# Ledger of designs, part 187: peptides against a protein of PDB entry 6D0Y

Target 1, 225 residues: chain A of PDB entry 6D0Y
Amino acid sequence: ETEDHLESLICKVGEKSACSLESNLEGLAGVLEADLPNYKSKILRLLCTVARLLPEKLTIYTTLVGLLNARNYNFGGEFVEAMIRQLKESLKANNYNEAVYLVRFLSDLVNCHVIAAPSMVAMFENFVSVTQEEDVPQVRRDWYVYAFLSSLPWVGKELYEKKDAEMDRIFANTESYLKRRQKTHVPMLQVWTADKPHPQEEYLDCLWAQIQKLKKDRWQERHIL

## One batch from the design tools (peptide; made by RFdiffusion4, then SolubleMPNN)

Design b2_p27_3_s1 (from b2_p27_3, 11 letters changed)
Fold by OpenDDE base, seed 3:
Structure b2_p27_3_s1 (fold): chain B 225 residues (1-225), chain A 27 residues (1-27)
Amino acid sequence: as target 1 above (225 residues)
Amino acid sequence: ITKRIEELKKKYPELSELLDEIEKELK
């Protein structure tokens, strides 16, 4: 059955098997393009699941979604909706690690022309606005800031090219929050440079400094976090 | 998407062959 074949191919894409990644993607893309009209719902579910469970393959799957969306303009929107539903579910279940990955995944979909830049900016505006809400635990406020900042390596360049004024506003609000929040002792989140050790720092402050440097470097980074 | 592929090739040379195959599917 075609559906079974599709499932098999999708599952193999992210696996380190005897088959090359190139051959897997080629085969998958060919089959998916041909049968997308008949099995779109199944394909959406499978791609969402595999993407969610294989964070190390983010670029591969976002590219694949971009490819499919280029051929079928309805596919991308439905996929994004599925991912957003999953994001909401993860947040409700307090699965913050999964949730942040989903935000990064959505961020990279902007580069694949699946999500419009203004939509992603709006999402980040909503995230940072949580820092201004009353009766919200700081852990929640911190997470939304983290989710925003940690996604910028994937999408910061694109957003600043198209929505620089809005992004500057979000950055200003973020900086303001970071200055006034209570500091906590948590593991450091940092990207090590070749010959520069980083001092021990609060994780959000450290991340902020790194993102500021990335911004200064015009978002040029060979390797994403 | 073609622009994206070019950017990815530049950023991740190790994925060049894979991205070439994807590009073929776009034609």
Scores: peptide ipSAE 0.018, ipTM 0.516, DockQ to the pose 0.037; fails the geometry check
Fold by OpenDDE base, seed 5:
Structure b2_p27_3_s1 (fold): chain B 225 residues (1-225), chain A 27 residues (1-27)
Amino acid sequence: as target 1 above (225 residues)
Amino acid sequence: ITKRIEELKKKYPELSELLDEIEKELK
C-alpha cells in the first residue's frame, strides 16, 4: 500500500494537478517519512541523486527535503552531509557545473529550514577565503567567488536578515578580490554558466554588479538581463 | 540520467516504483 501511494504521489509532484505543488510534496513527504525507518539511507541516497540530476527542479526537491526534515529532524542533516560529499566529489572531478548547482541547492535549503543561516554564512566565508590563497590557481579562486555570488539570489535575503555584519565582511572581501584579480579567465567561467557576460565587462565583474543591484533592490528578484 | 536511474533500480529494487515514476517525469 505504501508503495502504491508513493508511486501515485510522485507522479503528482511534477504535474500541475488540482493541488498545489506544496500539497503534493507534503503528501509525498508523508509517505516517504512513513517508510524512513526501513529505507532511510536508501531514500537519502536516492534523493541526493535525483536532486543532483534535476537542476531544473531545485525548488521542488529542496522543499521536499525541508518537509522531510520537518517530519524527521535527522533526515535533513544526513541529506546535507550527503550533498556536501557530492560537492567535494564534483569538485575533484572538475564538474564545476554540478558543483555550483549543489552550492545553490544547499543555499536554497536555508529557506527550507534545513540548513541554518549561520552555517551557510560559514560556508561562504570559507569560499571567499580561498581568494586569499596564493598557492591555488586564480581560476579556482574565481570559481568560489562565482559559486558564492551566483547562490545569493537564493539565499542572500535570508542571510542578510540574520547575519548582516558577517555578510558585509564577505562582500568587502569579495570586492577587494575582484579589484585586484587578473581579468583573463572569462572563457573559463563561461564553461560554468550559460549566461553571456556583457561583451565589454569581465564576467565576474558583471555578476558582481548584478548582485550589488539585487542587494540594493532588497533582494527582490527581477529580470536584469 | 536514464542510465543512472536504471542503475539505482538495480541497487535499490525496493525503490523501483519510485524511480520509475521519477523516470517517467523526466520524459
Scores: peptide ipSAE 0.016, ipTM 0.451, DockQ to the pose 0.053; fails the geometry check
Fold by OpenDDE base, seed 1:
Structure b2_p27_3_s1 (fold): chain B 225 residues (1-225), chain A 27 residues (1-27)
Amino acid sequence: as target 1 above (225 residues)
Amino acid sequence: ITKRIEELKKKYPELSELLDEIEKELK
């Protein structure tokens, strides 16, 4: 079955073998080219699922999508739409770990020229705007800020190069929120990252400080946050 | 794309030649 074959090829991408990567990429490209007209919906769903479930291969898959898009496969836009739909579904299901990964995945797609910088800026504007809503719990507001800040190591440089004024506005709104929110330890935030904040600082405050330092260093990081 | 390929080459040095070939095909 075409779907089973495609799944197998996609899942094997990223193996540390030149032969394996070559065969997988060639096979995948061939299947997509030949079967996309007939199985577009199935292919999109499968790609979205695999991308979602393999966070350890984020860079491999974003690059793969970028490569395929550059070869003018007619799926790039719809793939992004599918990922956004999945993000919305994850949020509805209260699956914050999956949701934040999807945001990072989409962020890295900007570097692969699959998503335009203005579109990503608009997404982050929407995220930070949630902090102004009164009918949502702080834990949800905190998540949107976390999702924004934690994605900047992947896309901050590109966004400031293209949309510096808009990004500054988002930063200002974020800073304002961080100053006025209740600063209590939220165990849920620790589930979203393996990094431990400094004992003297609240988690989001610590992340904010790290991002500001990264920005000051012109987004040239020495370590991944 | 080129930048991302370079990052992959750094992460997977054993695939550098293959990735270079892929990059050339995209030009």
Scores: peptide ipSAE 0.016, ipTM 0.519, DockQ to the pose 0.037
Fold by OpenDDE base, seed 2:
Structure b2_p27_3_s1 (fold): chain B 225 residues (1-225), chain A 27 residues (1-27)
Amino acid sequence: as target 1 above (225 residues)
Amino acid sequence: ITKRIEELKKKYPELSELLDEIEKELK
């Protein structure tokens, strides 16, 4: 079956299988070329699913998609569209973990030249704009900010190189929101590492600080996470 | 993509072999 074969090929590419990457890519390309006209939607859904199944292989699969796109296979754009649709569905279903992964995946696709930087900036603008909506629960607003910030390790450098002014605006809006949002005072386990107990920062504030540091470091991660 | 591969090699040395294969495919 085409689906099984396709899934197998895609999975093997990411696993340093006995087969060469080239062989896997050629096989995948062959399947896509042969069956795409007849089973486009099914194939795209499968690709989207497989991409989502292995979050630990995010960079590998984005690179793979980038490679395939570079070969001018007629699926890159539609693949992105499928991912966007899935993102929307995840958001509607309140599946925030899947949604954030999809945002990160799409973010890394910018580095692979599958998605244009301006498009990603526009997405982030839309995310941060949710913070201005009063009829939306704060938890949801917080998530959009989280999705934005948590994706920047993958794409921040590229976006600032190409759209620095727009990114600065998004950052300013984000900062403004973080300052005015209601912070939850949840008793958290205090890490007793210092002479004086420091209260643990709220997770978004902590993330913001991390991203600010990353930005200051010109988006170069000092620690391999 | 080539630049991306180099970045990935630096970040994930354990994936160097796979990334080398990708690089070969691009050439």
Scores: peptide ipSAE 0.017, ipTM 0.528, DockQ to the pose 0.035

Design b2_p27_3_s2 (from b2_p27_3, 8 letters changed)
Fold by OpenDDE base, seed 1:
Order: sequence, then C-alpha cells, then structure tokens
Structure b2_p27_3_s2 (fold): chain B 225 residues (1-225), chain A 27 residues (1-27)
Amino acid sequence: as target 1 above (225 residues)
Amino acid sequence: FKERIEELKERYPELSELLDEIEEEKE
C-alpha cells in the first residue's frame, strides 16, 4: 500500500497537464500578469495559501507559478521567499502537516524551473543536518527526514540527474541516522499511511525502503518499466 | 472585477477555488 501510494503520488506529479489545462493556466497567467503591479502581494499570499491548503492541486499551482515566473522574472524569487517564510511559520506553530505540503510544493517547483536543483539540494542538506544536532528532540529530527524522503517522489529524479554525488551524501547521512535513532510511533509522520499496510514496521523505516526501491528503479513507476 | 472573475471561473473551472480566494481578497 505504501508502494501504491508512492506510485499514485508519482502519477499525479507526472501526469502531464492535459493540453487544455496548460492552455487554461497560460491564459490565467496572462491575466494575473496584467494585475501583478497592483496586486502582487495579494497574489503571492493567495498562492501560498492554496499551496498550503490544497495539496491535491499541487501540480496545477506549481505550473501556474512556473508560468508567472517565466513572464515575470522577479515573481518566482519573491514567491519562493514567501513560501519559505510560511514554512518557517508553520514549523514554529508545530503545524508539521502543513510544513510537509510546503516542502513538497517547493520540490515540485524545481520541475517547473522556478527553483534550481542546487538550491533544493541545499535545502535537503539543511534538513538532514538537523539530525546531527544534539539538543533537538528526536521527533523534530524525524520530521525533517520525513520531509526530505516524502518529497523525493516529486524531485528525486531531477536532483540525482544534476547532483548525484551530493544526493548520495544526503542519503548516507539519512541512512546513518535511521540506524541509530530510537524507534517510536510518531503520528505526525503518518501522513501517507491512511491505511497502515505495515503495522510491524516503523514508518520512517518503511518510507526509507520505498524510496530506496524508487531510487533503484531510476525514479520511474513500475508500470512504465 | 467580479464579472471578470466569473468569466475566468467559467473558462478555467480547475482554478475556481483560487479565483474564489482572489475575489474574496479584493472585496
């Protein structure tokens, strides 16, 4: 079921927007572009809100941001800054589910050419580096690892194509942490486990195994293979 | 503005929720 969930996520991300949807988004981007000088701040806030609250439409909104960024070179950077600010606020408020959605959104923005691959790698390096901090609760360490691993279905292929050595280092550090951590049930990590397919396995260990399989399959869905 | 948003909703039903938020913010 975890594998099925990952496949479903990959399919949702990989579904090329129907030509009709892309055309619609292009039209909308054009309309929004005309209003950007007057309503830029409002548009940024609204896009951040939908990114946070409507994860099921992630690819639609990332595509829109990509289109806006292509038309207005400053928009993408400002949007990312707003998203990072929102991510920090979510973390401060202990809203970990929202924070994960934001990380996944940022991850998919790499595919939309809004965020450069090296920047995303740096973000993940920062996440995994938290596992090395001594005065951080394990729950928080686990969340950063979860945020990293759970975002890879969206961006893993791109990152390994461009930054394979750096990604391998992150993976090695992640593996090391998973081996030394104490196993515990953390409800905040069960975002993907609507169904508990592996009740006997700790969630992070299960996720790690699934990501390893995905990596071995070169980040491709099995039905394509 | 309201008329424009409604037109966009009709043309882009997939983005209706976003457009609703935009409409609410401008009111």
Scores: peptide ipSAE 0.018, ipTM 0.441, DockQ to the pose 0.101
Fold by OpenDDE base, seed 2:
Structure b2_p27_3_s2 (fold): chain B 225 residues (1-225), chain A 27 residues (1-27)
Amino acid sequence: as target 1 above (225 residues)
Amino acid sequence: FKERIEELKERYPELSELLDEIEEEKE
């Protein structure tokens, strides 16, 4: 298949069709596996692109990556590396919305056994550790906390099952930071944008409360945050 | 992991078969 055809398939796999979603994913996985030797780089780029630009299809594409990784272990590693590179670039470019989508995507990849739980814990430890850095503006510190907390609905259960002590430490550090950070009044209608990476005054606290509730409910999500 | 898979199946029933496949291949 041509690169254009692959792109079309990847972008449309999650759309409504006459076939079931499962059928579409299986079909796409088969195509991607067959073409992997020829179009690995293109496939990696495409999947990374949809990961960052189509957050509404997160589970569809994480599942796809999981399927590919299950059949070809080397692919999963390369994909994660590509996503990490993209995450770094997004942060460098102050594309905070894109960055958070990538973090959520990576988080859900833990559930697909593409990323090991300890590795994700280490990433979150690094995120929360930014709150301790003196030369970092609060807006950036807030974002890392937001990225961490907002990803937990996808991976919190798994991480606590595997690394409860480490997660507790991260939570303690997060709580400590939230208590001591400066609060600035911001309209609740403010949406995260690349230009405004700072959460609303009440949003981080609200998110924290929601995550605490989720944790108490043993990570059984009843509604989307 | 198994519990998480079940949660995902509940949330996304359309992916149940694929999630099962992932579970079987990665456990």
Scores: peptide ipSAE 0.008, ipTM 0.377, DockQ to the pose 0.029
Fold by OpenDDE base, seed 3:
Structure b2_p27_3_s2 (fold): chain B 225 residues (1-225), chain A 27 residues (1-27)
Amino acid sequence: as target 1 above (225 residues)
Amino acid sequence: FKERIEELKERYPELSELLDEIEEEKE
């Protein structure tokens, strides 16, 4: 299962030699495992920092966390706790770009068997539930929807395989919100992503359409242009 | 072991400091 994830990682990164990357990551995990009791805290801090600062290497480091967790079952839990704390801090500081990277990182940890699928579903349920809160500014509601939708390329397949009914409910609520929301925060949404919105559609609507297509294509990422 | 550490440093520069500490502890 971890090997399958590594293969997927290689495809995403465009590595020519899958075997070399896998071997390197396993080797790295093995080296770190041997001294994990002595360096656990340092490793946790380092990985949290990388998760925040190097989103382009997200899948490499999630894989590493998965490998370490497989060797030491306590590592993954502690790492997730640290990531959640950092996510909360980022949100308090209105650092939405950092926050979305952390959400994507957590999402990919499901594929690495660090986070259980039901837990991730619960998180996304909580995100989408914010859209029902009247005391929350729309810009924040939009962000939670964005964070949810933009993370699905990493974890949508796994979540639908295990929690299809719950995911359908989340999608229905999301669709309902997107239909009734005002389209006034387009510039801010552009800051949250490197992608340029389609000139004919508001960014969230565009993202929604992309995710719908991805879902229709059974979450095969190769279909995302 | 030493050669492996160097290879890992090359592949993962961001972990170089950690790997150095590990190498020192193993020696």
Scores: peptide ipSAE 0.029, ipTM 0.408, DockQ to the pose 0.087; fails the geometry check
Fold by OpenDDE base, seed 5:
Structure b2_p27_3_s2 (fold): chain B 225 residues (1-225), chain A 27 residues (1-27)
Amino acid sequence: as target 1 above (225 residues)
Amino acid sequence: FKERIEELKERYPELSELLDEIEEEKE
């Protein structure tokens, strides 16, 4: 397979086809596996690209990564490293929207057995720890909280099942921050649900309330974005 | 994890076999 062909396949997987999505993923996984020795770096970059640009296909691509990791146990780790690099680059470029998609992608990789739950907990601990740094603008602190909270629909249940005490500490720190922060609205941040927050309600407070409800409902939601 | 897989199967029935494979590979 050529690099251009691989790019086309990766970007178009799961789109309208005569074949089922499953068949497409299997086919793509086979192609990617065969070409890993030749195009690993390119494949990693492409997957990172679709992860940040096609959030609507998050579960499709996380599943693909899971499959590839199952077939080649080295792939998952390398992919995660690539994703982390991309996340850092996105943040440096102030591309906060794509950065949050990357965080969500990483979160869902826990469900695909690519990332261990403790590792994800550690990541979220690092995110929330930023709220304690006074040399960081509040807008950035808010983003880390947003990234954490908005990712929980994908991984909250798993993390609480395995690391409940640690998660509770993260939640407590988050709550504390939300209480002491200045109320502001940041246009770059979006509401998790289709429902717009009350005009008088701050966006993070709204998200917090939603996540609290989700937690109360034992992380059971009929529809995940 | 198993519950999550089942949820995904429900959402994406076409991925059932793939998801089963992932589940089987769980350590």
Scores: peptide ipSAE 0.015, ipTM 0.411, DockQ to the pose 0.029

Design b2_p27_3_s3 (from b2_p27_3, 9 letters changed)
Fold by OpenDDE base, seed 5:
Structure b2_p27_3_s3 (fold): chain B 225 residues (1-225), chain A 27 residues (1-27)
Amino acid sequence: as target 1 above (225 residues)
Amino acid sequence: FQEYLEELKKKYPELSELLDEIEKEKK
């Protein structure tokens, strides 16, 4: 019974309320914390599910996990493990849209102090290292680069503040790959470029340019008025 | 936070005891 109510609370957080989002998150964190001893596994599963299925609430749930992790409970680590498992499953199932979202989610967890910056850097190093693998389809290489670049808006600032040298190496490797890769149509990228004016062949190049600009602007997003 | 707890109590009366405990811990 309480378990069902927790599910409702988790799913509905961030919806219209008389209270601020911050207040609601604090409250929910308190509720969940109190029930973690009894329902940790359920709460973990629920959070993983809503995180995966509700991309529009990414920052809400990353913040929530951050709050829970900060309350002297080893919740964050277990959650991250679950998310990584889900990422692996998504990749195995060729669900690349879900996979890239999960990478973004994990990236934002760095900002919530759930994942250490060095760990995220290591993940991105692993991603970009795929570009150096032999006998791998370019579509796979492109995806990992895409996953990396598309996640930087969430975590680039933090990673450069903590691991600038390592990030520069990753950027250099990325740039090198982008220069040497073939610009061909990749079906996997069709979903990503469907609403963009640029052809698919230039998508990664365009994204790269955007990220370069973002980096130059010290990771401050310009509000397009 | 207090207002949120009150809202939760209204929406989920069955959780009132738990929420009361949380309220006490925050005071």
Scores: peptide ipSAE 0.022, ipTM 0.487, DockQ to the pose 0.068
Fold by OpenDDE base, seed 3:
Structure b2_p27_3_s3 (fold): chain B 225 residues (1-225), chain A 27 residues (1-27)
Amino acid sequence: as target 1 above (225 residues)
Amino acid sequence: FQEYLEELKKKYPELSELLDEIEKEKK
């Protein structure tokens, strides 16, 4: 019975309330903390599930994980490990929509002090390094660049504050790749699907321009319309 | 936080004892 209530609380957090979202998250974290000794595995599984299935609540659940990690030092690590495993599985299954979302989720966990900035930089270095591999199709190279760039609105500020030199190198490599890559024309109305991981040419170039502007504006998100 | 606990008690009376313990811990 208690487990059912916990599931309900986790799924419904962020809904209309007389209290602020911050207050609700703190309260929920307190409730979950009290039950961790008995239901840690269940809580972990629930959070992994809702994190994957409810992209509209990305910042809510990253914040919740951050709060729990602050209370239980090993919880965040276990959660990240589970999410990384899921990312690998998504990539193997060619589920690129889920994969890119998971990268964004992990990116925001840096802001919640669950993932260290250097670790995220290393991940992005690995992503962009794919562009230098000869045996990888361009569609795959484009996706890794897309995954990197599309995650920067969440974590770009933090990464540049702590690892500016490394980030500049990643940006330089990205720019170089975008200039030399072959152009592929895809219908404008084509929806991103698992079997078609190639970002539209216009969108990728547009995204690059948007990120460059965001960087120039010192990562102030309010400048992105 | 206190207001949220009260809301939780109303929504989930079965958890009232647990929530009372949490309330005591936060004082």
Scores: peptide ipSAE 0.022, ipTM 0.486, DockQ to the pose 0.067
Fold by OpenDDE base, seed 2:
Structure b2_p27_3_s3 (fold): chain B 225 residues (1-225), chain A 27 residues (1-27)
Amino acid sequence: as target 1 above (225 residues)
Amino acid sequence: FQEYLEELKKKYPELSELLDEIEKEKK
C-alpha cells in the first residue's frame, strides 16, 4: 500500500498545495530517497511513466530526478537509461510525438545536472548526422532536425555555454540541410504519424528562424515556438 | 520541506511514521 501512496505522491506533485512547488519537490525527493532502498524499481517505473505521459509536468519531473540524482543515490543514470530505451522504442514504433517529447525531456535533464552537456551534444550530432545518410527518407531527416531544433529552447543556453564550437558545427550542418532539402507542401503545421512524421515546410523554416532569433537573444525566450 | 511533510501527514496519515523518519534524517 505504500507503493500506492508513492504513486499518488508522484502523480500529484505540482498540483495545488499550501506549499511552494520547490518545497513540495524537495519533500517528495526526500520521501522517494528514503524509500528507494525498498521500492527502487517501482519508483523508477513510476517516474518514467509520468515523465512520458504527463508532458505538462516536464520541468517538475526533470527537477525531481535532478534532486534525487544530487542526493548521491545511484538513480539518475538508471532513469536516463530507461528514458533512452523508451526513446528507442518510440522511434521503432513510429511514435514520433512521444519521441520528440522524450528528446525535450532529456534535454531539460541537462539543466538538472542529470545528463552531461557533452552527452546531449553527441546525441544532437547523431540526430543531425541523419541528414547526411542516403538511405534515410527526407521525412525522417526532417524529423531529426525538428527534434533537435525543438529541444533547443530547453537546453540551447547550456549547450552553447559548454560546447559552443560543437554546437556551431551542428547549426551549420542543419542550415546546410535546410537549404538543400526538397521543399514539400503539407497543409498541417505538424504531422506526426507512422507514415507522415513530417513538419510542414513553412513550419520547419519558421522554427529554424525562431531558433536563430533565440540564439541571437542569448537563449532568452521572448517568443513562443 | 517541513511544511510539505506536515501537509503529507495530513493527507496520508498512514505515512506519518515514514515521514517522521524522513524529517529526522533530513533535518
Scores: peptide ipSAE 0.021, ipTM 0.477, DockQ to the pose 0.069
Fold by OpenDDE base, seed 1:
Structure b2_p27_3_s3 (fold): chain B 225 residues (1-225), chain A 27 residues (1-27)
Amino acid sequence: as target 1 above (225 residues)
Amino acid sequence: FQEYLEELKKKYPELSELLDEIEKEKK
């Protein structure tokens, strides 16, 4: 009975209330914290599920996880591990839309003090390093670059503040890859799908240009990319 | 937070005891 109620609370957070969102998140964090001894696994699964399936509530759930991590130092790590497992599963299943969203979610967790900046840098280093592998199809290489670049609006500022030298190296490697990659002539209006994961040449180049501009503007967005 | 707890109590009476405990911990 209590377990079902927890599910309801987690799923409905952020809905219209007489209380502020911040108050609701704090309250929910308190409720979940109190029940962690009994329902930790269930709570973890629920949060992973809603984080994955409710992209419109990305910042709500990253904030919630941040609050829980602050209250229980073990929770954040376990949650991240679960999300990484899900990311691996989505990649294995060629669910590239879910995968890129998960990368963005993880990126925002840096801002919520759940993931350390160096750890995120290491993840992006691993992504970009795929471009150097000879036995990997270009479609996979392109996706990893896309996943990296498309996540920078969420975390680029923090990463450059903490690890500017490492980020510059990643950028250099990315630029090098973009210059040497094989050109494709796929219509630009195609959206990433599980069956069509390859980004258009112009899209990656355009995204790169946008990120370069964002970087130049010190990661201060004037408009939604 | 206090107001939120009251709302939760109204929505989920079965959790009232747990929420009361949380309220005490926050005082």
Scores: peptide ipSAE 0.022, ipTM 0.493, DockQ to the pose 0.067; fails the geometry check

